# Ledger of designs, part 106: peptides against a protein of PDB entry 6NYY

Target 1, 212 residues: chain A of PDB entry 6NYY
Amino acid sequence: KHFEQAIERVIGGLEKKTQVLQPEEKKTVAYHEAGHAVAGWYLEHADPLLKVSIIPRGKGLGYAQYLPKEQYLYTKEQLLDRMCMTLGGRVSEEIFFGRITTGAQDDLRKVTQSAYAQIVQFGMNEKVGQISFDLPRQGDMVLEKPYSEATARLIDDEVRILINDAYKRTVALLTEKKADVEKVALLLLEKEVLDKNDMVELLGPRPFAEKS
Target 2, 212 residues: chain A of PDB entry 6NYY as posed
Amino acid sequence: KHFEQAIERVIGGLEKKTQVLQPEEKKTVAYHQAGHAVAGWYLEHADPLLKVSIIPRGKGLGYAQYLPKEQYLYTKEQLLDRMCMTLGGRVSEEIFFGRITTGAQDDLRKVTQSAYAQIVQFGMNEKVGQISFDLPRQGDMVLEKPYSEATARLIDDEVRILINDAYKRTVALLTEKKADVEKVALLLLEKEVLDKNDMVELLGPRPFAEKS

## One batch from the design tools (peptide; made by RFdiffusion4, then SolubleMPNN)

Design b2_p20_8_s3 (from b2_p20_8, 8 letters changed)
Fold by OpenDDE base, seed 3:
Structure b2_p20_8_s3 (fold): chain B 212 residues (1-212), chain A 20 residues (1-20)
Amino acid sequence: as target 1 above (212 residues)
Amino acid sequence: MITDEEIERALTEEYPYTYS
């Protein structure tokens, strides 16, 4: 118990005891985090869920924690599932509330970054081709792109297509699993924190073999 | 070969849209 709490503090940051969410906000967070949790549960290449919480912390109003896989290489399929998991919160909000909140801003940023990295750094897009350019670091003024404006437009278009495909995949998944998202959200509203065992009790065992 | 650390870094680094 004490060791788990210590790990939670290190990963999640200190609980903001001073931040009181309104009931409607708390509900939104619960469904948002439930979307992440359920997407991660039913996506083959997503990391195993460790914990999901709607207790506000320094980094956000809620979070889902996953056990990272010890791997050096990522496939296109793995990166797609990670994008879908990251979109799970936003998609859940869309399915249940029909509106966009600011709670998904960081998720959208991460998905955008991942999409650009896949296309321009890892050469994973057939239309753009097997190119690899260094991504500008945060704060670096990129004065000149190493490619033409036409290539830049193509990259932007293909990034949008990739994100939209991930979004559609996530919508399809969470629509199919809508009842599971609701179960998780409702239990989050009751307990505020769920672990892997809670998820197994709610949803059954994860349908993918744990790679030992 | 790209290491896991390099991949994670690439996935978390900000890349501005060309249209912005």
Scores: peptide ipSAE 0.009, ipTM 0.523, DockQ to the pose 0.045
Fold by OpenDDE base, seed 4:
Structure b2_p20_8_s3 (fold): chain B 212 residues (1-212), chain A 20 residues (1-20)
Amino acid sequence: as target 1 above (212 residues)
Amino acid sequence: MITDEEIERALTEEYPYTYS
């Protein structure tokens, strides 16, 4: 309990017990987090879900916690699945509510950052080529791009393609698993916090062996 | 609404270059 709370504080910050979400907002959060959870559940290279919560915290209205893999090297496929998992909340909102909320802003930022890193740093795009440019660090004064404007445009185009591909993959997955997303969301609305065991009870065992 | 930040170990929070 204390250890879990410590981890929760690291991920989401301090619980905002005074923040009461409106029922519709809470519903949105539940389906959003359910989207993350279910996407992570059915994506092979996603990290195993540990906890999903719709209790508001300092950094968000809900969160999904995963067991991080002790992995320092990631494949393109792994990064794609992570992108899909990250898009799971946004996609769930679209599937169930037909709208986009500001709640996905941080997720979109993460996905965008991942896409750029894959293309610009890791050389994972064939059109751009096997290139690796250092991205500016947060706070670094970047005066000039290390590549041409033509390359920059190409990078931007390929980033959009990659994100859209991840998005479509996520839409396909969560549409297929729509009933599962709803089950998780409804249970979240009831319990506010779900763990791995709750997910197993709802969805069955995760189809992929935990790489422990 | 956030995901576990620890899962993005291989990625940096560096801002990408964009075409403008």
Scores: peptide ipSAE 0.020, ipTM 0.575, DockQ to the pose 0.049
Fold by OpenDDE base, seed 1:
Structure b2_p20_8_s3 (fold): chain B 212 residues (1-212), chain A 20 residues (1-20)
Amino acid sequence: as target 1 above (212 residues)
Amino acid sequence: MITDEEIERALTEEYPYTYS
């Protein structure tokens, strides 16, 4: 309990009871977080879901908390599943509402950063090749790139391809599991906070063995 | 999901692209 609360404080910050979401906004958040939760549930290499909440905390309108693995090395497959999980909220909104909200911007940023890192830092793209460059930090005017403009364009194209592939994978998954996303979203609207046990009761046991 | 304030901040931040 105390450890979970400490992690919640770090991830979610203080509950801002002052931010009252409108019912439609709350619904959007519920389906968004349900998308994350369900994607994480059915993706083998996603981190196990610990908690999902639609109670606004700190800077977030909702959050999904996962148990991070003590893992230092990630495969392409693992990173892809993480990308899909991160896209789960955005995809859920598309599936259920046919609209895009600004609420997914942080997720898109994370996915974009991950995609660039995979291609530019980790050499995980065959077309770009086994290269490793430091990504420019936010606000750094990249005056000179260690690669040509043609390579830069190639990188950007491959990043888009990777993100789109992750997106399509997420769409396929959450479309297949649409009923599960709805179940989670509806239960979130009722309880506002779900834990792993709630998810097990609702969806059954996670199909993947939790690596201890 | 992030708050409007965070969104506004993100929109004002220059995203690092490989090219301008």
Scores: peptide ipSAE 0.023, ipTM 0.601, DockQ to the pose 0.085; fails the geometry check
Fold by OpenDDE base, seed 2:
Structure b2_p20_8_s3 (fold): chain B 212 residues (1-212), chain A 20 residues (1-20)
Amino acid sequence: as target 1 above (212 residues)
Amino acid sequence: MITDEEIERALTEEYPYTYS
């Protein structure tokens, strides 16, 4: 119990027990988090789900916690699945509500950052090529781009393509698993917190072996 | 392949300046 609470505090921050979500907001959060959870469940290279919660913590209204794999090297495919998992919340909202909320802002930021990193740092794009440029850190003054304007445009285009591909993949997945997303969301609305066992009871065993 | 640490670092960095 204490260990779980410690992990929760590290990942989600302090519980905002005083923050009462409106029923519609709570519903949105439930489906959002269910999207993350289900995407992670059915994506081979996603990290195993530990916990999903719609209890507000820190800056978040909900969260999904995953057990990080003791993996030091990631493939392009793994990064794609992570992107899809990260998009799961937004995609779930679109599937069920047909609307965009600010709840996905951080997710979109993460996806965008990942896409840029893949293309400009990790050289994972064939059109851009095997290039590696340092990305500016927050607060760093960007003096000059290490690449041409044409390359910059190409990078932006390929980033959009990558994100769109991840998005489409996530849409396809969560559309196929729409009933599962709903099951998770509904149970979240009842219990507010689900663990891996709850997910197994709802969805069956995760179809991918946990890389222990 | 890329290291987890490098990924995490990249995910915390700002987007590159791509347009002038």
Scores: peptide ipSAE 0.017, ipTM 0.565, DockQ to the pose 0.053

Design b2_p20_8_s4 (from b2_p20_8, 9 letters changed)
Fold by OpenDDE base, seed 2:
Structure b2_p20_8_s4 (fold): chain B 212 residues (1-212), chain A 20 residues (1-20)
Amino acid sequence: as target 1 above (212 residues)
Amino acid sequence: MITDEELEKALTEEYPYTYS
């Protein structure tokens, strides 16, 4: 009770009730956010879901909030699950509507950044090898890449492979859990905001032990 | 159980549906 109220207070203060979504847009957002929520629910290394909302907040039309794990080291498997969770919205839209929207732009950006970081910063790709380079920040002068054009192509190819693998994994997961995504989306359309307890009531306990 | 104080201090990770 106190925990839920604290989350609501922190989140509710930033809700912009000013944008009334059209019913079809609201439906799209609901299924998008349900995709994130369900992907996070059934991925072992995903962070615990705190809240999922289809009430616009800032520039977002909806959101899923997760409690980050207090960890400084991430495995390749953990990063993959995070990528899958991040792709959950886009994948849900594809599964249910057969279309993709611009709403996943930030998700795709995050996934892309993660994939590049894994390959060129963390050395997590066998083909590219144990290399670590700083990624140019947006607006930084593109310093000459410390690697050959052939390596650059290899990196780009392996990034695409990694993202595609994450995407396929997410498609497989949310296809298997399609009924759960729909349940969450429908309940979102009714309540607009769901918490972890709502998810437990709807889907059952999360299959993975959360750090209590 | 995360305490209310821990929750207030916890940075939440958000996965927004962004309007472009």
Scores: peptide ipSAE 0.029, ipTM 0.571, DockQ to the pose 0.087
Fold by OpenDDE base, seed 5:
Structure b2_p20_8_s4 (fold): chain B 212 residues (1-212), chain A 20 residues (1-20)
Amino acid sequence: as target 1 above (212 residues)
Amino acid sequence: MITDEELEKALTEEYPYTYS
């Protein structure tokens, strides 16, 4: 109990009881968070969902909370599924509303950071090759790039390809599971908070064994 | 999903990398 509350504070911050969302905004948040939840449910290498909420907390209008695996190593496949799960909110908005909002900015930042890290830190791209460079931190002055401008352009192109591939994979998944996204979104609008048991009742057991 | 306050913060944050 105390540990779960501590994790909720770190992820969501303090409940801003004063932030009243308009009904249309609340609907957008519900479908956005349902997209994250359903993507995570049906991606093998995604972390298991613990909780999904449309109650505004701290810096967020809603959130999906996952049980982090105690792992120190990530495969390329695991990182791709994590990117797809992170894109699930934006993709859900596109599928259901035919428009996108600014709400996915933090998701896009995370996906972008992950894509660059895979290519220039982890050597996971065949075209760029087995390289590892430190990514500049926010606020760092980059004096000299350890690679040519041609390599910089190649990196940028391959980052866009990787993000686009993750986006297309997420679109395919959530289009296939569109009815499930809607079920989760509608129940979120009623209950505001769903747990793993609610998801099992709606979608059935997660098709992947949870590593204990 | 982020708030408008966090969006404005992100828009006003100096781009992390000034290439000098």
Scores: peptide ipSAE 0.122, ipTM 0.698, DockQ to the pose 0.075; fails the geometry check
Fold by OpenDDE base, seed 4:
Structure b2_p20_8_s4 (fold): chain B 212 residues (1-212), chain A 20 residues (1-20)
Amino acid sequence: as target 1 above (212 residues)
Amino acid sequence: MITDEELEKALTEEYPYTYS
């Protein structure tokens, strides 16, 4: 309990117990987090879900906590599944509400950063080629681009393609698993916090062996 | 989901774009 709370504080910050969400907002959060949880459940290379919560904390209105893999090397497939999992919240909102909210902005930022890194740092795009340029850190002025404007356009186009592909993959997955997303969301609205066992009871065992 | 405070932070942070 205390250790889990400490980890939760590090990840989500302190619970804002005073922040009462309106029922519709709480519903949005529940479906958003359910989207993350279900996407992570059914994506092979996603990190195993530990906890999903719709209790507001310093960093957010809800969160999904995953067991970080002590992984130093990521494949393109792993990065794609991670992108899909990260898009799960936004996609869930679209599927269930037909609208998008600002709540997914951090997710979009993470996905965007990952896409750029894959293309310009890891050389994972065939059109751009096996290039590796340092991405400016957040807040660093890109003073000089090591590539032409034509290459910059190509990079931006391929980033959009990659993100859109991940988005479409996530839409397909969560559409297929729509009933599961709803089950998770509804249970979140009741319990506010779900663990791995709740997910197993609700969805069955995760279809991928946990790499111990 | 992020809070409005975190959103405002994100909106004020310069994001590196490939286009200047």
Scores: peptide ipSAE 0.125, ipTM 0.719, DockQ to the pose 0.076
Fold by OpenDDE base, seed 3:
Parts: sequence; C-alpha cells; structure tokens
Structure b2_p20_8_s4 (fold): chain B 212 residues (1-212), chain A 20 residues (1-20)
Amino acid sequence: as target 1 above (212 residues)
Amino acid sequence: MITDEELEKALTEEYPYTYS
C-alpha cells in the first residue's frame, strides 16, 4: 500500500483536481489511453500494464503505467513492440475518431528518438549498416556531423520507414482488437482508473507469461 | 496524453534533429 502510493506519486505527480476536461476531451483521452493499454496487453515484448488512468495529473491528461523489466539489453523486436505500444494512443484516436490530437506529441517524440537510436547508435538498420554515432542531447546544436549529408538523408529516410512500420503494425493490432480498445475506453470513462485486475476481468489474462 | 501546458513546454524545447 505505501509502496504503491510512493510509485504513484513519482509517476503521476499530484492530481490536478482543477482541470475539468470537457466530455469530448475526456472521451478522447479514454480512447487514447485504452490504445496504449491494449497495445501493451497484446504485444509480447511490451512491459506488463499496472495501471491506466484518465485523471489529469501534472504530467498529462491520462497515462498508462507499466512495470518496467529490469533488463540492460534490448532486441530489435523488443524495441519495435515498445514503439508500437507508444503509438497505441495515436492509432486509437485515428481508428475511432478519424482525427489526431496534440496529445500524442510526447509519444511521437519518444518513438522518433527510439528510431534514431536504433539506426545510428545500435546499428540495427541494414541500409545504414553497423555504425554507431553519438546522438546530440536535447539542446545540443550539432555543429559537425560525423557523416555525410547523403548519410544524413539515408538515416532520416530509414527512421521514417521504421516509424511507419511500427505505426502500421499498431494499426493492424488495434484494428484486430478494436472491440477490446472500446471496452477498455468505456470502462475508463466509468471508473477513470483501471488496474491489472480490471484488465484481466475485461480482456482475460495477458497472453504472455510474465517473466519474474 | 499531454496537456496544453506540457505541449507548450515541448514546443519551447529544442529537440535534436538530424536536419539543421
């Protein structure tokens, strides 16, 4: 109990009780967070879902909380599933509303950063090859690139391809699981907060064994 | 999903892009 509350404070911050979302905005948030939750539920290499909430907090209008695995090594497949999970909110908005919102901007940033890291740091792209460059940190102006402009263009193209592949994979998954996304979204609108047990009751056990 | 306040913060942050 005390440990869970401590984790909630660190991840969620203080509830902004003053932010009253309009019903349409609350609906958008519910489907967005349901997209993350369902994607994470059905992707093998995604972290297990702990909690999903549409109660506005300091860091956002809603969130899905996962139990991170204590792992130091990530495969290309694991990183792809993580990208898909991160895209789940945006994809859900498109599937259900046919529109996109600014709410997914942080997700897109994370996906973009992951894609660049895979290609230019981890050498995970065959066209770019077994190359590792230091990525500029946030706020660093890259004055000199260790690669040609042609290589820069290739990197950017391959980043876009990787993100689009992850996006298409997420669209396919959440389209297949569309009814589950809706169930989660509707239950979120009712309860505002769902835990792992609520998800198990709604969707059944997660189809992947939790590695302890 | 991020708030408008967080969006404004994000818009003011310089992100490293490969294109200058």
Scores: peptide ipSAE 0.107, ipTM 0.686, DockQ to the pose 0.071

## One batch from the design tools (peptide; made by RFdiffusion4, then SolubleMPNN)

Design b2_p21_1_s1 (from b2_p21_1, 7 letters changed)
Fold by OpenDDE base, seed 2:
Structure b2_p21_1_s1 (fold): chain B 212 residues (1-212), chain A 21 residues (1-21)
Amino acid sequence: as target 1 above (212 residues)
Amino acid sequence: GVTPTEWFLEVLNQPAVYTPP
């Protein structure tokens, strides 16, 4: 128990137990996190879910924690699934509430960074080509781009296409699994924290073999 | 220094966090 708490503190900071969310906000968080969890559950290349929580912490109102794979090489398909998992929260909000919130800012940042990295660092886009440039860190001074403005526009377009494709894929998945998202969300509202075992009990065994 | 891949993986390995609106 102490060990788990220590990990949680590392992930999200100190719990804000005194922060009482409005019921609708709590519901939004629950469905958001459920979206992440379910997307990760049914995407082959997503990391296994360890824990999902809607208890507010220093960094956020909820989180989904996954077990990182001991992997150094990633395929385009793997990265796509990870993008979809990351979009799961936003997509869940759209499906269930018909609206999106700013709560997914960090998710969108991650997805955006992933998309750019795939295109300009890993050369995973045929239109842009086999290029590899360093991406500026967030907050760093943006230096002159090592490519033309035309290339820059192309990159931006292809990034948007990639993200949109991931988004559509996630929408399709979570729409298909809408009942599962709701089950997870409702259980989150009850228990506030779910682990892998809870997910197995609720959804059945994950359909993909986990890498130990 | 951190390689681009390592940097990228660091981002990917972070848990999904729902931030306050």
Scores: peptide ipSAE 0.062, ipTM 0.584, DockQ to the pose 0.525
Fold by OpenDDE base, seed 3:
Structure b2_p21_1_s1 (fold): chain B 212 residues (1-212), chain A 21 residues (1-21)
Amino acid sequence: as target 1 above (212 residues)
Amino acid sequence: GVTPTEWFLEVLNQPAVYTPP
């Protein structure tokens, strides 16, 4: 218990007990986090879900905590599944509410960064080619690019394509698992916090073998 | 105009990429 609490403090920060969400906002957060949770549950290369919460904390209105695998190498497929999991919240909002909120801003940022990294750092895009460029740091002005403006445009286009592909994949998945997303969301609204055991009880065991 | 790289890109401490055979 103490170790779990310590990890929760590190990841989520202190609970903001003073922040009271309106019922509609709380509902939105619940479905958003349920989207992340369900996407992670049914994507093979996503990290295992440890905890999902709709209690506001320093990092946001809700969060899904995953146990990262200690791995030093990632495949393109693994990165795609991680992108889909990251998009799960936004996609859930779209499916259930027909609208999007600002809640996915950080998710979109992460997805965008991942997409750029795959294309310009890891050389994973066939059109751009086997290239590896250093990415600028946050806040750094890109004064000199190691590639032409035409290449820059190509990169931007391919980034958009990759993100859209991940988005479509996530839409397909969460549409198929729409009932599961709703189950998780409703249970979140009731319990505010769910763990792996709650997910197993609700959805059954994760369909992928846990790598020991 | 400001490119997306100026706003969204940062050096990600990402592990190496490997495609197993």
Scores: peptide ipSAE 0.021, ipTM 0.490, DockQ to the pose 0.044
Fold by OpenDDE base, seed 4:
Formats: structure tokens, sequence, C-alpha cells
Structure b2_p21_1_s1 (fold): chain B 212 residues (1-212), chain A 21 residues (1-21)
């Protein structure tokens, strides 16, 4: 319990015990986090779920924590699954509520950064080509983009395509697993915190072998 | 400084956080 609390503090900051969410807001958070959890559960290259919480913390109203894989090389397919997992919250909101909230801002940022890196840093896009440019770092001198405006436009287009593809994939997945998302969300509303064992009890064993 | 790859991995390994609307 102490160890879990320490992890929670690192991830989400201080618990906001005084913050009382309205039932509808709490419901939104639960389904959002359930979307992440279920997407991560059924995507092969997603990291295994460690913990999902809808207890408000300093950094947010909820979070999903995953066990990082001990790998330093990622394939395009692996990155796509991770993007889908990251989009799981937003997609869940769309499926269940027909609306999107600002709660997915951090997710969208991560997805955007991932897509950009795949295209301009890792050369994973055939249209843009085998290019590798350094991403701007915080605090680095404002360096001009090392590519033409035409290339910049192409990159922007391909980033959008990649994100949209990930989004559609996530929609398809969570639509198929809609009942599972709801089960997880309802259990979250009851327990506020779920771990891997809760997910196994609810959904069955994760269909992918855990890479030890 | 953090290499681009390290930065990228850091972003990917961050937990999904639902921020208040």
Amino acid sequence: as target 1 above (212 residues)
Amino acid sequence: GVTPTEWFLEVLNQPAVYTPP
C-alpha cells in the first residue's frame, strides 16, 4: 500500500481528497480511463496495465499506469498500438457520450509528439522518406526547421493521417470491446482504483504473453 | 541533454493522465 501510494504521488502528484467531482464528471473520467485500460489490454504491443485510477490527483482527475517494457527499440507497429492505447480515453468518450472533453489534452499531445517523431525522426513514413531530423528541445536555441516548407506541409499531412489511422483503429477496437469498456468503467466507479488482477477477473487473462 | 530518442521514449512511457476539463 505504501509503495502504491508512492507511485501514485510520482505519477499524479498529491491526492486531491477535497476535490469532489460531480457524478457526470466522475462518470466521464471512469469511461475515459476504462478506454485506456481496455485498449491497452487488447493491443498486443501496448504495455500491460498496472493500475487505473479515477481518484483526482494534482496532475489530473484520473490516470492509467502501465508497466513499461524493457525495450529500447520500437517498431512502427508497436508505436501505433501505443498511440491507440493513448487515444483510448478520447475514443471511449466519443463512443459512450458522443462528445469529447478537454480531458484528453495530454493524450493528444503525446500522440502528436509520437506521430511527429515517427515521421521526421525515425523515417517511418514512405511519403516523407527516410529522413531523420532532431526534434526541438526545450531550451535549445530556436533553430529553423531543417526542411522546406513543402516538406513541412507534407509532414503535417502525414502526421494527421497517422493520428487519424490510429484513431480509427482505436474506435474499431473499443467498439468491438464496448461491453468490456463499460464493465471496467462501472467497476472503476465502484472501486475508484483497479489493478491488473481486477482486470483479469473482469476481462480474463490478457490475450498476449507478457514479455518478462 | 536528453537525446531525441530518450525524449521520445519518455513521452511514450508516461502514464495516461486525464486532465480536468
Scores: peptide ipSAE 0.064, ipTM 0.592, DockQ to the pose 0.493
Fold by OpenDDE base, seed 5:
Structure b2_p21_1_s1 (fold): chain B 212 residues (1-212), chain A 21 residues (1-21)
Amino acid sequence: as target 1 above (212 residues)
Amino acid sequence: GVTPTEWFLEVLNQPAVYTPP
């Protein structure tokens, strides 16, 4: 119990037991987290779900924790699946509520960073080419770009295309698995916290072989 | 210094958090 609490603290901060969410807000969080969970479940290259929670902690209203694989090299396809998993929350909100909330800000940041890294650090975009520039760290002042304004525009366009493609893929996936998202969301509203075993009981075994 | 790969992995391996503004 203490060990789990320590891990949870590192992930989301201290549990805010006194924070009372409105029923509609709690519902939104549940479906958001369910979107992450289900997307991760049905994407081959996504990290396995470890824990998903709608108990408010720190500044977060909910979170999904995944077990990273011991992998250091990533293909475009693998990175795309990870982007889709990250977009799962936002997409779930769109599918179920026809609206989006500010809750996905962190997800969008991660997706944006991933897209830029793929294009300007890993040379994974054919139009931009096999280039590798250092991306500024969060908080670093971007002084001078090491490329022309024309190149900058191209990069921005290709980043948007990549993100949109990931978004569309996620929409297609979660639309297909809409019933599963609903099941997970409803169970979250009941139990507030789900683990891998709960997901197996609810959805069946993950359709991909677990890399041991 | 942190390699691009290490930086990238750090971002991707962070838990997804629903954070209000």
Scores: peptide ipSAE 0.062, ipTM 0.586, DockQ to the pose 0.534

